# Designs tried in a protein design run: peptides against a protein of PDB entry 3H8D. Part 11

Target 1, 122 residues: chain A of PDB entry 3H8D
Amino acid sequence: DMKRQQRFFRIPFIRPADQYKDPQNKKKGWWYAHFDGPWIARQMELHPDKPPILLVAGKDDMEMCELNLEETGLTRKRGAEILPRQFEEIWERCGGIQYLQSAIESRQARPTYATAMLQNLL

## One batch from the design tools (peptide; made by RFdiffusion4, then SolubleMPNN)

Design b1_p9_1_s2 (from b1_p9_1, 5 letters changed)
Fold by OpenDDE base, seed 3:
Structure b1_p9_1_s2 (fold): chain B 122 residues (1-122), chain C 122 residues (1-122), chain A 9 residues (1-9)
Amino acid sequence: as target 1 above (122 residues)
Amino acid sequence: as target 1 above (122 residues)
Amino acid sequence: MLPSTPVPA
């Protein structure tokens, strides 16, 4: 059901090597998630010093959030929820469109809101 | 002054990709530190799926903890402090002796308790 | 070698 609520989240992470440094010297990464209803549809990790990690449901299930949205507590974490475009802008910059498209074409992607939107876009 | 207090610490870390999974599915890493008095002498990171990171004072300063021991709060963090051998056992397994020795021989290592002990050992 | 991307536990 494409009427499911689409919700997006972002939380920062710090590398252990940078944990005990002044904030200005910490290289911050960002963990992003797109939930299609209760289940994650896309996940990505923006890293300060290596390529981003992109993950899509069906293809990358074992590397993605396995908890439903309520179980994550993200909806209750202040500042975690973001706007759709705040996710999509980074997703696009990281090559997410091509990544998801390739996963769809290879029949690896599970149908989600994300796959539906991409199929409408192309 | 080799009479400085030698203190060792370990804290776990979880990869963001594993953050929202059942505990049994989280691959835990370990951040280790050796403080020679107030300043870090050695640091290492035990990873679940890649080679360990080894760091020694002088050579790897920019990648290591820059806070003094008191500033880290580690002495007040329950379960963080470990015995010397708990650090050394992992250090040895990770090739730390060879790493530190090479740093000493190349004149990259700053003299610390760790360098002194190694020079006594060899 | 790049460090892993962990969150301290």
Scores: peptide ipSAE 0.019, ipTM 0.587, DockQ to the pose 0.191; fails the geometry check
Fold by OpenDDE base, seed 4:
Structure b1_p9_1_s2 (fold): chain B 122 residues (1-122), chain C 122 residues (1-122), chain A 9 residues (1-9)
Amino acid sequence: as target 1 above (122 residues)
Amino acid sequence: as target 1 above (122 residues)
Amino acid sequence: MLPSTPVPA
């Protein structure tokens, strides 16, 4: 939707086991979010030791951000916001296109900017 | 060792997926640590959806806190320090006695207050 | 699926 601002965010996380290790020994994970307007459209998580997690609105709502964008404080968190391509490149590499397509085909994905873009891409 | 202060700590953690859910929907895990003097002797983690993790010095060093107690800042973190029994009760319930005993028997556990106490208990 | 149990950095 051209009326909704597409905004992307990334924040790191550390495993509990690594929390009090030397910084160089902390394996960082990354939490990514794509907000289509106030609501999340896509989420993904990169983990240091397990496969990435891909989540799409409609299908994976219970596992995704439940707060609207403003409530998250992400817009106010320095360094959290990233460029669209910084999200998309990871999304693509992780098979996000196929994941979202499958969610669309199974009628689990709710319409978002992401679903629309995918339909334009394919 | 009577010369080393035994101190226990607990801090919560949240899964990335739950980070931006409503607080009531955040499943909290718990990270526990037993410090025998400046160095960790035991660590355990309670997870909302997987078995607890038990770790003992010597055996599991790479998965445990690498910082000395002062470096962690735990002593300065409000609410982090807990009573010995608050740790031990969970440790016992999680099978920590057996875990530590096994580590001792396999010669993987380095001597700590915990190993000494276990040897006194059994 | 069991997600990771990390602490935010």
Scores: peptide ipSAE 0.021, ipTM 0.581, DockQ to the pose 0.171
Fold by OpenDDE base, seed 2:
Parts: C-alpha cells; structure tokens; sequence
Structure b1_p9_1_s2 (fold): chain B 122 residues (1-122), chain C 122 residues (1-122), chain A 9 residues (1-9)
C-alpha cells in the first residue's frame, strides 16, 4: 500500500569512548530511519570516524529496527522527526540509490515505498 | 605514586543498529577502564563486529575519559566495578601488553601504575 | 535514550 504514511526520524548517538568527556569533545553520530507505515524501510548511520552504514528492508532486516513505529517512541521524542528531504539528501550522498538498486537487482529488497520511489526515478 | 588505588570498571554499550530490537537481538559491546587513582590509565572497547580498541594514557588522551573517577559516577553504578584480573585477562588477550610496551618505547605513554606494572613483568 | 550510549549496569 503506497498510501501508507512515510515518516522519517533522526537521533544522535554518542560513542563509548566519548561518554565521559566534556560536551564539546563528544563527537556525535546520527541514526536515521525511514518508516513506511508502521515498519522501517530504510535505515542509515552517520559515524564520526567510519563510513556511513546503509540498510534496506529485506536485505538487512537482521540489522534494522524490528519494532513497529509506535513501539519505538520516536513519534513522541521531541526533535526526532525530520522532513523527507532531510533524510533523502543524506541517503543520496551516501550512495543510497545505488545501494537500494543493488538490493533490488539481487532480489534481496523487500518491496517498500522506497523501492517504488526508486523505480519511478530510474 | 604507586600507592594510589587501582580500580577497574566495565559497562556495556548497545550499537545504534540494535537500539530498537528485541533484547535477545541486541549485541552488546563492552567499555573497560582502569583508573590509577582519580585518572584513567587504560581504556579498552570490545565490539561485537570489529577489532578491540586499546587506549593508554599519554598516547591516547584525546580518545579517553577526561573526567576524574568521581565525576564519572562509575563508583556509584551497580555492577560497574570489576576485579583487576577481569580487566587484565581481556587486556592481555587483546595484545595490551605489546600495545603499552610500544607506547613506552615511542615515549608516548604517561607514567602510570600500568607502565610500572609492565616494567616489573618484563 | 540514544543509540550507542553505554548502558548503565
């Protein structure tokens, strides 16, 4: 159902090594999620000291959020929800289009709004 | 002052990717610290999906705890404090002896109980 | 609650 609500979220994370430091010395990472209805379709992580991590439903289920959206509490976290373009801008910069396309071609991607959107672009 | 209290701590951490999963699917990492008196002498991280990280005072100050022990609250965290051997066992398995020795030889290691202990062993 | 933060024991 492509009529499902598409919602996007971002929250920071702190590395273990930076847990006990002055605030200015804590390098933040960022955790991103795209929910297609109640379930996650895409996930990505921006790390301060390693390459981005990209994850897509079907292919990377074992590494992704397995709670439904309401169970996460993200909708109730102040400042967690972001606009679609705020997600897509980073996704595209990280090579997300190619990553998802490869997952589709290998028959690993679960059909989602994200896969449909990519089909419309290509 | 080699009479300073040597205290060791361990706390788990959860990867961003595992934040929103069933408890059984959350792979824990472990953060370790050796405090020589009020200041950290050694730090290490065990990750579920990458090599261990070893850090020693003087060489790796920028990546280590910069709070004094009391400021961390570790002494007040239930189950955080561990026995010396519980730290050393992991440290040795991860190549910590060689790592610290190299830091001494390169003149990067700050003198600590750990450096003194190594001198006594070698 | 933030990802990758150490979990209190």
Amino acid sequence: as target 1 above (122 residues)
Amino acid sequence: as target 1 above (122 residues)
Amino acid sequence: MLPSTPVPA
Scores: peptide ipSAE 0.020, ipTM 0.574, DockQ to the pose 0.250
Fold by OpenDDE base, seed 1:
Structure b1_p9_1_s2 (fold): chain B 122 residues (1-122), chain C 122 residues (1-122), chain A 9 residues (1-9)
Amino acid sequence: as target 1 above (122 residues)
Amino acid sequence: as target 1 above (122 residues)
Amino acid sequence: MLPSTPVPA
């Protein structure tokens, strides 16, 4: 249902190898999540040393957040929530449109706000 | 100098993808460090989805801990310190002996307690 | 290298 609240979050992570280095030498990764209402619709991970990981509901459920939004505590984590465009800009640059399109065409994607928006875009 | 205190530490880490899953579904990695006096001699990382990473002083300095032992705070982290054999057993199983041997033979390894012990073993 | 966060103590 498109009436559900769309909320986006981003949190950083560091590699264990960089844990005990000077701050300037820590290569941060970024974990992104799009929640369509209480449930995750898309997940994205930027890495310092490998290609980005894109995940979509239905196709990649086993690799994605299992908790509903309230259970994650993201809504209470200062600075975690981001604007929709802050997610979408990175998603697009990482090939997310094509990834989600392929998931829809292969009938792997669960219907979400993300799938609906893509269908309107194409 | 073999008179330096040999201390070993282990801390767990989780993948961002597993951050918001049920505890039973979180695949933990393990970060190991061997300190020869104040400086790291060996580092080892067990991963849930890829081969272990082995690192030795001299060869892999750029990938290893940059802080001296006191700076890491590991000595103050409850449960972080482990027995020598707890490190060595995993090191051996992961091919650490051969890895360090190769680093010595290629003249990449910095002399440490670890290199000295290996020379006595062979 | 896998991305990670330390497990909270």
Scores: peptide ipSAE 0.019, ipTM 0.574, DockQ to the pose 0.281

Design b1_p9_2_s1 (from b1_p9_2, 4 letters changed)
Fold by OpenDDE base, seed 4:
Structure b1_p9_2_s1 (fold): chain B 122 residues (1-122), chain C 122 residues (1-122), chain A 9 residues (1-9)
Amino acid sequence: as target 1 above (122 residues)
Amino acid sequence: as target 1 above (122 residues)
Amino acid sequence: MLPENPLLP
């Protein structure tokens, strides 16, 4: 239920091609996740060379984190956890509201904290 | 010169989106490198969801390994080094011969063992 | 070394 803890995480990644470049030449992407309790509700990927990827539970499950929160090790990864607003700010800027809304309207979104919040916002 | 040791390496990578999926759902790409002595001559990337990337020294330096061979740690990574043919087979199948040839013809390719070999082949 | 995991620590 809405009583589940909402936790947000961010991890950088580099492209394979940039692995063996000097650090200054490594273009970093960012992987974001919103966990609604033990399971992911939203995922977001910022890339240095392509549009942001937005993913929501139910619709995009096959492209999202399949591990529960504890299995990811994210909670144990120093610096990985971020504030809700640090996720939401990027989510909003990337069109996440519209993306999730459309997923809800098309009956593709699984009910999550995120879907509930959106319904409260509208 | 042609007296430099030619060494070939292959390393798997997974897409950011697949990081937190079960292993069976992680689509692996492959990063290949040909080092002509201490410096990379060719680089190749096989992706599960996009065309192979071919890169040759001189032309594609900005997209290739910038570290010398020792700096990469590849020689110390168990299982990373592969046989020349294991690289060349993929290179050939991916159109590497034509790619390198075009780079030579356009004066973009830096002379390497690879360019010399191609000239011998033709 | 290029990790199998592209994610950085």
Scores: peptide ipSAE 0.027, ipTM 0.588, DockQ to the pose 0.187
Fold by OpenDDE base, seed 3:
Structure b1_p9_2_s1 (fold): chain B 122 residues (1-122), chain C 122 residues (1-122), chain A 9 residues (1-9)
Amino acid sequence: as target 1 above (122 residues)
Amino acid sequence: as target 1 above (122 residues)
Amino acid sequence: MLPENPLLP
């Protein structure tokens, strides 16, 4: 069985409400993505003034990246790619394990590398 | 089947012959490692004045790291861990694909994630 | 989708 490459990315973003504010008034967020081969498996968004957004494939497809990895251009953006642990540390802190587990138990999660890893851990 | 974590590391080294030279006379090399779970699968050494050294598990065990990943402390060294592609780019440039393929064909290579990936590519 | 206002590094 082919083993898909697991790749992780992070890019900063400015909230729409802050887009035209002075730089000092633009609150920066962080967008994280886990791609299982060409397809996104997990997405996470850190915000300065609201709870983190956690998203998993199958459950949250409408809110997640619709582009395959190549289409995103993330692999060509300097500094966008991060280590697996750089994603997982934040994912864990944000309650991602419980979020994904709940999605699996409710049969909302699409099978991915992430779901397989969690099922191996439990 | 459990999917082992693939982790990659790079650390600089000074050749023994240059150890006590002035900093300007110390030629820096680079040591690379691929760990398939706890066990090393590939090792690579870049030198300023000689060909790269390529090593694969099974074939080159005596010349490779004998410690499991936890024993190395590499996971605890800031800046040591690198992206998979950072390893693979150098590996490919150094002829690592052909080296590993030859080790497989001669039945010298121990089965690892690396051998499996190569066999999927061919 | 991707963030509406990404900052390219």
Scores: peptide ipSAE 0.044, ipTM 0.547, DockQ to the pose 0.760
Fold by OpenDDE base, seed 1:
Structure b1_p9_2_s1 (fold): chain B 122 residues (1-122), chain C 122 residues (1-122), chain A 9 residues (1-9)
Amino acid sequence: as target 1 above (122 residues)
Amino acid sequence: as target 1 above (122 residues)
Amino acid sequence: MLPENPLLP
């Protein structure tokens, strides 16, 4: 069978606290997602005023995208899809490797493309 | 967004030990699957000579179907798809409610349609 | 969940 397509996305967001401010005063965050086929494997949020939020499937399901890829409409949003390295570079900088590794070791991570790749690296 | 389609399947299997026996001596088992959208939520195996095997997503991923629904070809296999109750009746008889509940309580179960339904029941 | 206040292009 064909391997599941790995697709990565990034969309900007504005914090609830800034939603009614003037455009010049709205600090943008970035929402990142890695989809392993139709389902999300990793999610990452860059915030302007707090530490990055890292999320991995299995462990953080309640906080992650519950929609399949098609339901998100991300594939139809111009400029939303990004290259793998554009995700991975940020993931690594935010400590994503350690975070995912810890989730695997604690048996909280659902097996995904991301977990497999990490296991191949170590 | 549209709710994920819940689909259930059953296929017979022959034990490896019986694969070369005469047809009359081949004991059939049953492989059951519940798919919550494209991914499996529950798997169940009825064996002729051992206790049923119950598996739930998150906890038993290594033993469960790793393919998405389309990759399995189950949707194209005549007679494979079954009604929800045809799955649930067997699931209940095999102790599936208790098994899934235990997986939820131990925080091993990945959230699925099955976990949500159980939580609504209790 | 998706971000609450996504910016549309």
Scores: peptide ipSAE 0.041, ipTM 0.268, DockQ to the pose 0.576
Fold by OpenDDE base, seed 2:
Parts: sequence; structure tokens; C-alpha cells
Structure b1_p9_2_s1 (fold): chain B 122 residues (1-122), chain C 122 residues (1-122), chain A 9 residues (1-9)
Amino acid sequence: as target 1 above (122 residues)
Amino acid sequence: as target 1 above (122 residues)
Amino acid sequence: MLPENPLLP
């Protein structure tokens, strides 16, 4: 059967309130995504002024990227793609393992590569 | 079932003849590897003075990395890990698709993630 | 959704 490609991306963002401020006064956030084939499996947002946001497929679909990978243009954005560990390191630090585990236990998580990997870890 | 992690690496090397030459006189080669889980699936070598070497699992086992991924220490080498496209771009330019295809057709290739992806491409 | 104000290279 077809094996889905696991791809990871990170892009910076500026909060709306800072959009027109001088560069030194702009605090950058970071948007992370894990795509399991064409569809997002996990999303994470680092903010300069609030706790990280963690999102997993199935549970948080309404808050996550609704576009398939090709539609996002991420694969065409210079420097957007990152290594798995670059995602996972932050994911782990932000409590992503526990978050995903809870989503699985509550039967909110859609089965993905990420859920499968967690099962291998536990 | 367990999904194997696809990981790619690149490290430079200096040919033995240049080992003791001044840096400006050392021509660097590049060693590439694709690991399908713990075992190498593809290997590629760029040389400053000869054609690239392409190797695929099953066919070229005796010329390829014999160590599993953990044994190589590559995951612990700073800057060694690369993105899939960083490998594939060079692989394609060097005729890797045709090389792997031929290995499959001759029944020399061991089934790997790489062979499966080729089937998706063709 | 994607970030509202992404910084592109």
C-alpha cells in the first residue's frame, strides 16, 4: 500500500498588533505543522506572549490548517520545511505527547502517523 | 504495524590523497545516506574527481554502510541530517531513479521505502 | 488555518 510522506514545516508570524511596528518591536511567533501525507496531523503555535497552542487531528480540526499540503504552498516556501526532530523537540517540550495521548484516550484523535508513533513509544 | 522513520544524512569527506594537504588544496567529497528505519536503503557519494557512486540496498550491500543507523552515530553528528529533498535532488540529478529502477527490474533490489516510492512515481 | 500574518522570506 501507498506510504504517506511525513513532512514538517515551520513559519514565523507577527501578531496583528505588531504588524506596523518597527522590526525591533515586533515579537515573532512560530507556526508548526506536521503533515501525514496531504493532511495535517499536528499543529503547534509558539507565541511571544502566551502559552503554546497544541492541536491534533480529529480533536482540533476547526482550529487547524484546513488546507491540504499542496494548497498551503508550504512546500514552495523557502526555509519552511524542517526536520522531524525540529518539530518533535518543541512538541515534546510543550507537552505534546501528553496532549496527543489524552486526545487518543478520549477518542477525539483521528488515527494518524503521530498517533501510531505514540503507540510505539508507550 | 510499525512505521519506519525515513532519515537522510550527508557528511563531507576528504580523499586519502589530500588528507595532509593544505585546506585550499583539499577537495571535498560528499557521502549521502537514506535510512529506512535502522537500515540503509540508498547511499550516494559525490567525488571531486570521478563520477558519482550510487548504491541501493540488496544490490550493493557489500559497498554500502554495514552499520545500523544507531551504530553510525550520524544522528549525533551536528549538521549531518538533511531533508528528504536535499537527498532526492542530488539522487535524481545523478540518475538514481534509473539506477534503482534497474535494480528492481533485475531483482537485485531489496524492497525498501525507496523502492515503494519509485512504484508510486511510475 | 495558517497564521494571519506570516513572515515570508
Scores: peptide ipSAE 0.042, ipTM 0.532, DockQ to the pose 0.759

Design b1_p9_2_s2 (from b1_p9_2, 4 letters changed)
Fold by OpenDDE base, seed 2:
Structure b1_p9_2_s2 (fold): chain B 122 residues (1-122), chain C 122 residues (1-122), chain A 9 residues (1-9)
Amino acid sequence: as target 1 above (122 residues)
Amino acid sequence: as target 1 above (122 residues)
Amino acid sequence: MLPETPLLP
């Protein structure tokens, strides 16, 4: 259902090794999520020391958020919600279009707003 | 100073990808620390998806806890403190003896209780 | 405090 609200979030994380370091020495990663209605459609992680991780609904369900949006508390976390373009810019740079496309072609992707948008792009 | 109190701690962490998963689907890592008096002598991380990380004072200062023991709050965290053997067993299994030995031989290791104990072992 | 990642809301 393309009428579902599309909402995007970003929150930082700190590596275990950096937990008890001075703030200036902590290297932050970033966790991104695209929610298509109550459920996640895409997830992305930027890490300070390894390649980005891309995940899409259907294919990567076991590695993605299993909570519904309200359960995450993200909507109540100040500064967590981001604009669509803030997500998409990073998604595109990380190869998200190709990743999702491949998941669709292999019949692994669950239909979401994200898959629909890609179909309109290609 | 070998009269300093040796204290050991272990705390879990959850991967970013598992943050919002059902509890049974969260794969925990473990962060270990050996404090020789107020300062860390050894650190170790068990990860669910990658090799263990071993760190020793002098060599790996930039990757280890920079807070003094009291500042970490670990002594006040229920269940965090562990027995020496609970640390050493994992340390040994992860190749910690060889790691520390190599750091000593390369003149990278700072003298600690850990280095002294190794000298008594070899 | 547990070094959980990402940082909690």
Scores: peptide ipSAE 0.027, ipTM 0.611, DockQ to the pose 0.209
Fold by OpenDDE base, seed 4:
Structure b1_p9_2_s2 (fold): chain B 122 residues (1-122), chain C 122 residues (1-122), chain A 9 residues (1-9)
Amino acid sequence: as target 1 above (122 residues)
Amino acid sequence: as target 1 above (122 residues)
Amino acid sequence: MLPETPLLP
């Protein structure tokens, strides 16, 4: 249902090796999530030392958040929620449009708000 | 000074992608540390999806814990401290002896309890 | 202190 609230989140992560570094030496990655209602639709990971990871529901479920939005606690984490554009800008730059499109075309993507929006964009 | 207390620690970590998986689907890595007095002498990381990482003081300082032992809070974390053998067994199996030996021979290793012990072993 | 990634609240 397209009536579900779309919510976007971003949280940092550090590498194990950087855990006990001084903060200035911790190379942070960024974990992004798009929730279409209670369930994740897209996930994205920016790493300081490897290519971005793009994940879409249906195709990449086993690599994505398995908790519903409420269970993640993201909605209660200050600063975690971001604007849609803050997600989309990175998504686009990382080739997310093509990634999702390919997932749709291969019939791997589960229908979500994201798939619908892509179809409207094209 | 060889009179410094040798303390060993192990803590788990999970991959970013697994953060919001169900616990059974979180592939845990393990972070190991050997502290020679207040400062780290050896560090070791076991990953579920890549080879073990071995690090020794002097050679790999930039990749290792930069906090002194007290600052890490490891001594106050329940279950973090392990027996020397619990570290050494993994270290040995991961090729740590050869790694440290090579670091000594290349004059990259900082003298520590670990370097001294290796020299005694050989 | 656990080096779990990503950082939690």
Scores: peptide ipSAE 0.026, ipTM 0.608, DockQ to the pose 0.209
Fold by OpenDDE base, seed 3:
Structure b1_p9_2_s2 (fold): chain B 122 residues (1-122), chain C 122 residues (1-122), chain A 9 residues (1-9)
Amino acid sequence: as target 1 above (122 residues)
Amino acid sequence: as target 1 above (122 residues)
Amino acid sequence: MLPETPLLP
């Protein structure tokens, strides 16, 4: 439903292997999420030393956030919420359009705001 | 069309009468805009010493920004773009829901994303 | 899930 609130979040993370290293030795990654209403539609993870991870609802549910937006507490984390374009710019650069398109074509994508937008664009 | 990009902006301003005063004597206001695709849907102005000004497309065209989004250069102004909720929180506190509702009921409101959202809520 | 080692409180 195009009327659901679209909200985007980003938080930094370090790899488990770097957890107890000195700050200068902790390589920072970035975790991104797109919530279509209360439910996640897209997730993305930028890593300093491996390819970005792109995930879409329906296809990658087992690898994605399983909490609804309110349960995550992301709306209460200062600085976590980002502009839609801040998510989309990274998503596009990482090949997110093709990734989601492939999920739609293979019928793995759960219908979301993101799938509707892509289907309108193509 | 619910698929149009919704973008929100805020810039500070000072009153014309305060333009040449010392910084401590310039009372700052805030100008807000909601663009439904390339076209403005809502405009709002917070003033330090008068009631907020609320404006909706169709009803208040002559008092609102007449440039399309790209013409405004707002997307290129660092710090001007804000989260949708940053606009909506102020809009709600200023009586924007009632203002837009009244414009719809009197058939003065041009259909926009904002009118569609309100009509869905009511 | 969210990252195991987030940097935000």
Scores: peptide ipSAE 0.026, ipTM 0.478, DockQ to the pose 0.709
Fold by OpenDDE base, seed 1:
Parts: structure tokens; C-alpha cells; sequence
Structure b1_p9_2_s2 (fold): chain B 122 residues (1-122), chain C 122 residues (1-122), chain A 9 residues (1-9)
């Protein structure tokens, strides 16, 4: 019984409104993803001009990555993969623990590695 | 953008109570699975002495296959893979359409190929 | 969904 690999990724993005501006006027955001095996478990977006977006599987599927990990090409993108703590530190600071906990309590969260870890923490 | 392969499987099982009986006294059940890419979307069990069990992703995760398709070994099990209609015919007869529809309406179903197809049907 | 305008190719 193989264990699902937990992998984390981060890529920068710019807002549509900044797309055609000069580089100096493009404010970068950060897109974060946690993959539990081939499928995303958590997504997080840091934006320059609005609150962070937190998303968890089951609850937020319509707003999350619909591709499997291989389809994203993230594994082949140099510099995209990050360490678990590089994701978790931001997740915690954004209120991710509370967000995921609420999704579990409301029975909206799909069981993932993330839900299991949170339950171990509490 | 690769499309997720829809694959269907069926394997027989015997009840724990029949495990040590003679072959003539072992009543077989059937375990059915629909995989949307690597993850299960629907599970169905035909039992010899109780009503069928219907399960859909998101709602019934705790009772469903927790392994990805490759981890199950089903793809390597001769005779396990079945045609889509071999699954769907039984699913329909068991009331699977109504079951999945109810799960969607209650917002318990995780979006899958199955939920999409049902929405196209209605 | 992935970011609409990724900075990296």
C-alpha cells in the first residue's frame, strides 16, 4: 500500500489589471497549492490588494485546481516546488487552521491529508 | 490539458460469515467502482442478503476506497475492469441517479465526472 | 483553477 506523496507548490501571478503594465507597476501575488497525491487538498492565494484566499478540497472545488498534479506541469516548473513548512507557515498566518476546521465541522471538507493532520493537532 | 480517464471495475466478494463455508454455501456479492482519473467517484455494492449500497464521493468518503486507482491494483487484476454500461446499468437499477441527485442537492457530493453527467441528463 | 496570469512560463 503506497503512501500518497505530499507536495507543495508556489507560483507568482499578476492581476489581470496589471497584465499590460510595465514590470515596475505589476504587483505580484502568490498562488500556493498542497497536493495530496495527484489531487489538490488546499489552495491559497496571496493578493497584493485584497485578503488572502483560502480554499480546501470538498468545500471549494469549483474555485480550485481541477487538474491532477501531472496535468498542471508544476512538477516540471523549476522553482515551483516548496517545502511543507513554506506552505504551512503562510497557511497558519492566514487563518488556515480555523478555515479548515470550520469546513470539517460543517461537513464540507473532503477528507485529505490536511484534514487528518488537523485532527491530529486538535 | 489531458482528460481524466473514466474507468470502471467490478470484483466479487464473499461475506465474512461465509468465508469458511464450502463453496456451494458462499453467497457472492459484487463490489463496483467508478474512477474519475485516479480517484473514485462512485462505489456500489451488491449484497446477497441486504439492499445495495450506493456511495458517492464527497458524501461517503469514509466508506469508500481511500486508495488511488494504481494503489488498488485493480488495473492489474484480470477481469476486474468493466465497460461503462456494465456499471451504469446496475447503478440505475439500484436508484443511483436519485441517490447522486440528492447528494448534489444537499451539497454533499464532490464534483466529479458523475455529477457532471447527471447534470447533463437533467 | 490555476492563476489567470502566471508570471513564470
Amino acid sequence: as target 1 above (122 residues)
Amino acid sequence: as target 1 above (122 residues)
Amino acid sequence: MLPETPLLP
Scores: peptide ipSAE 0.027, ipTM 0.266, DockQ to the pose 0.594

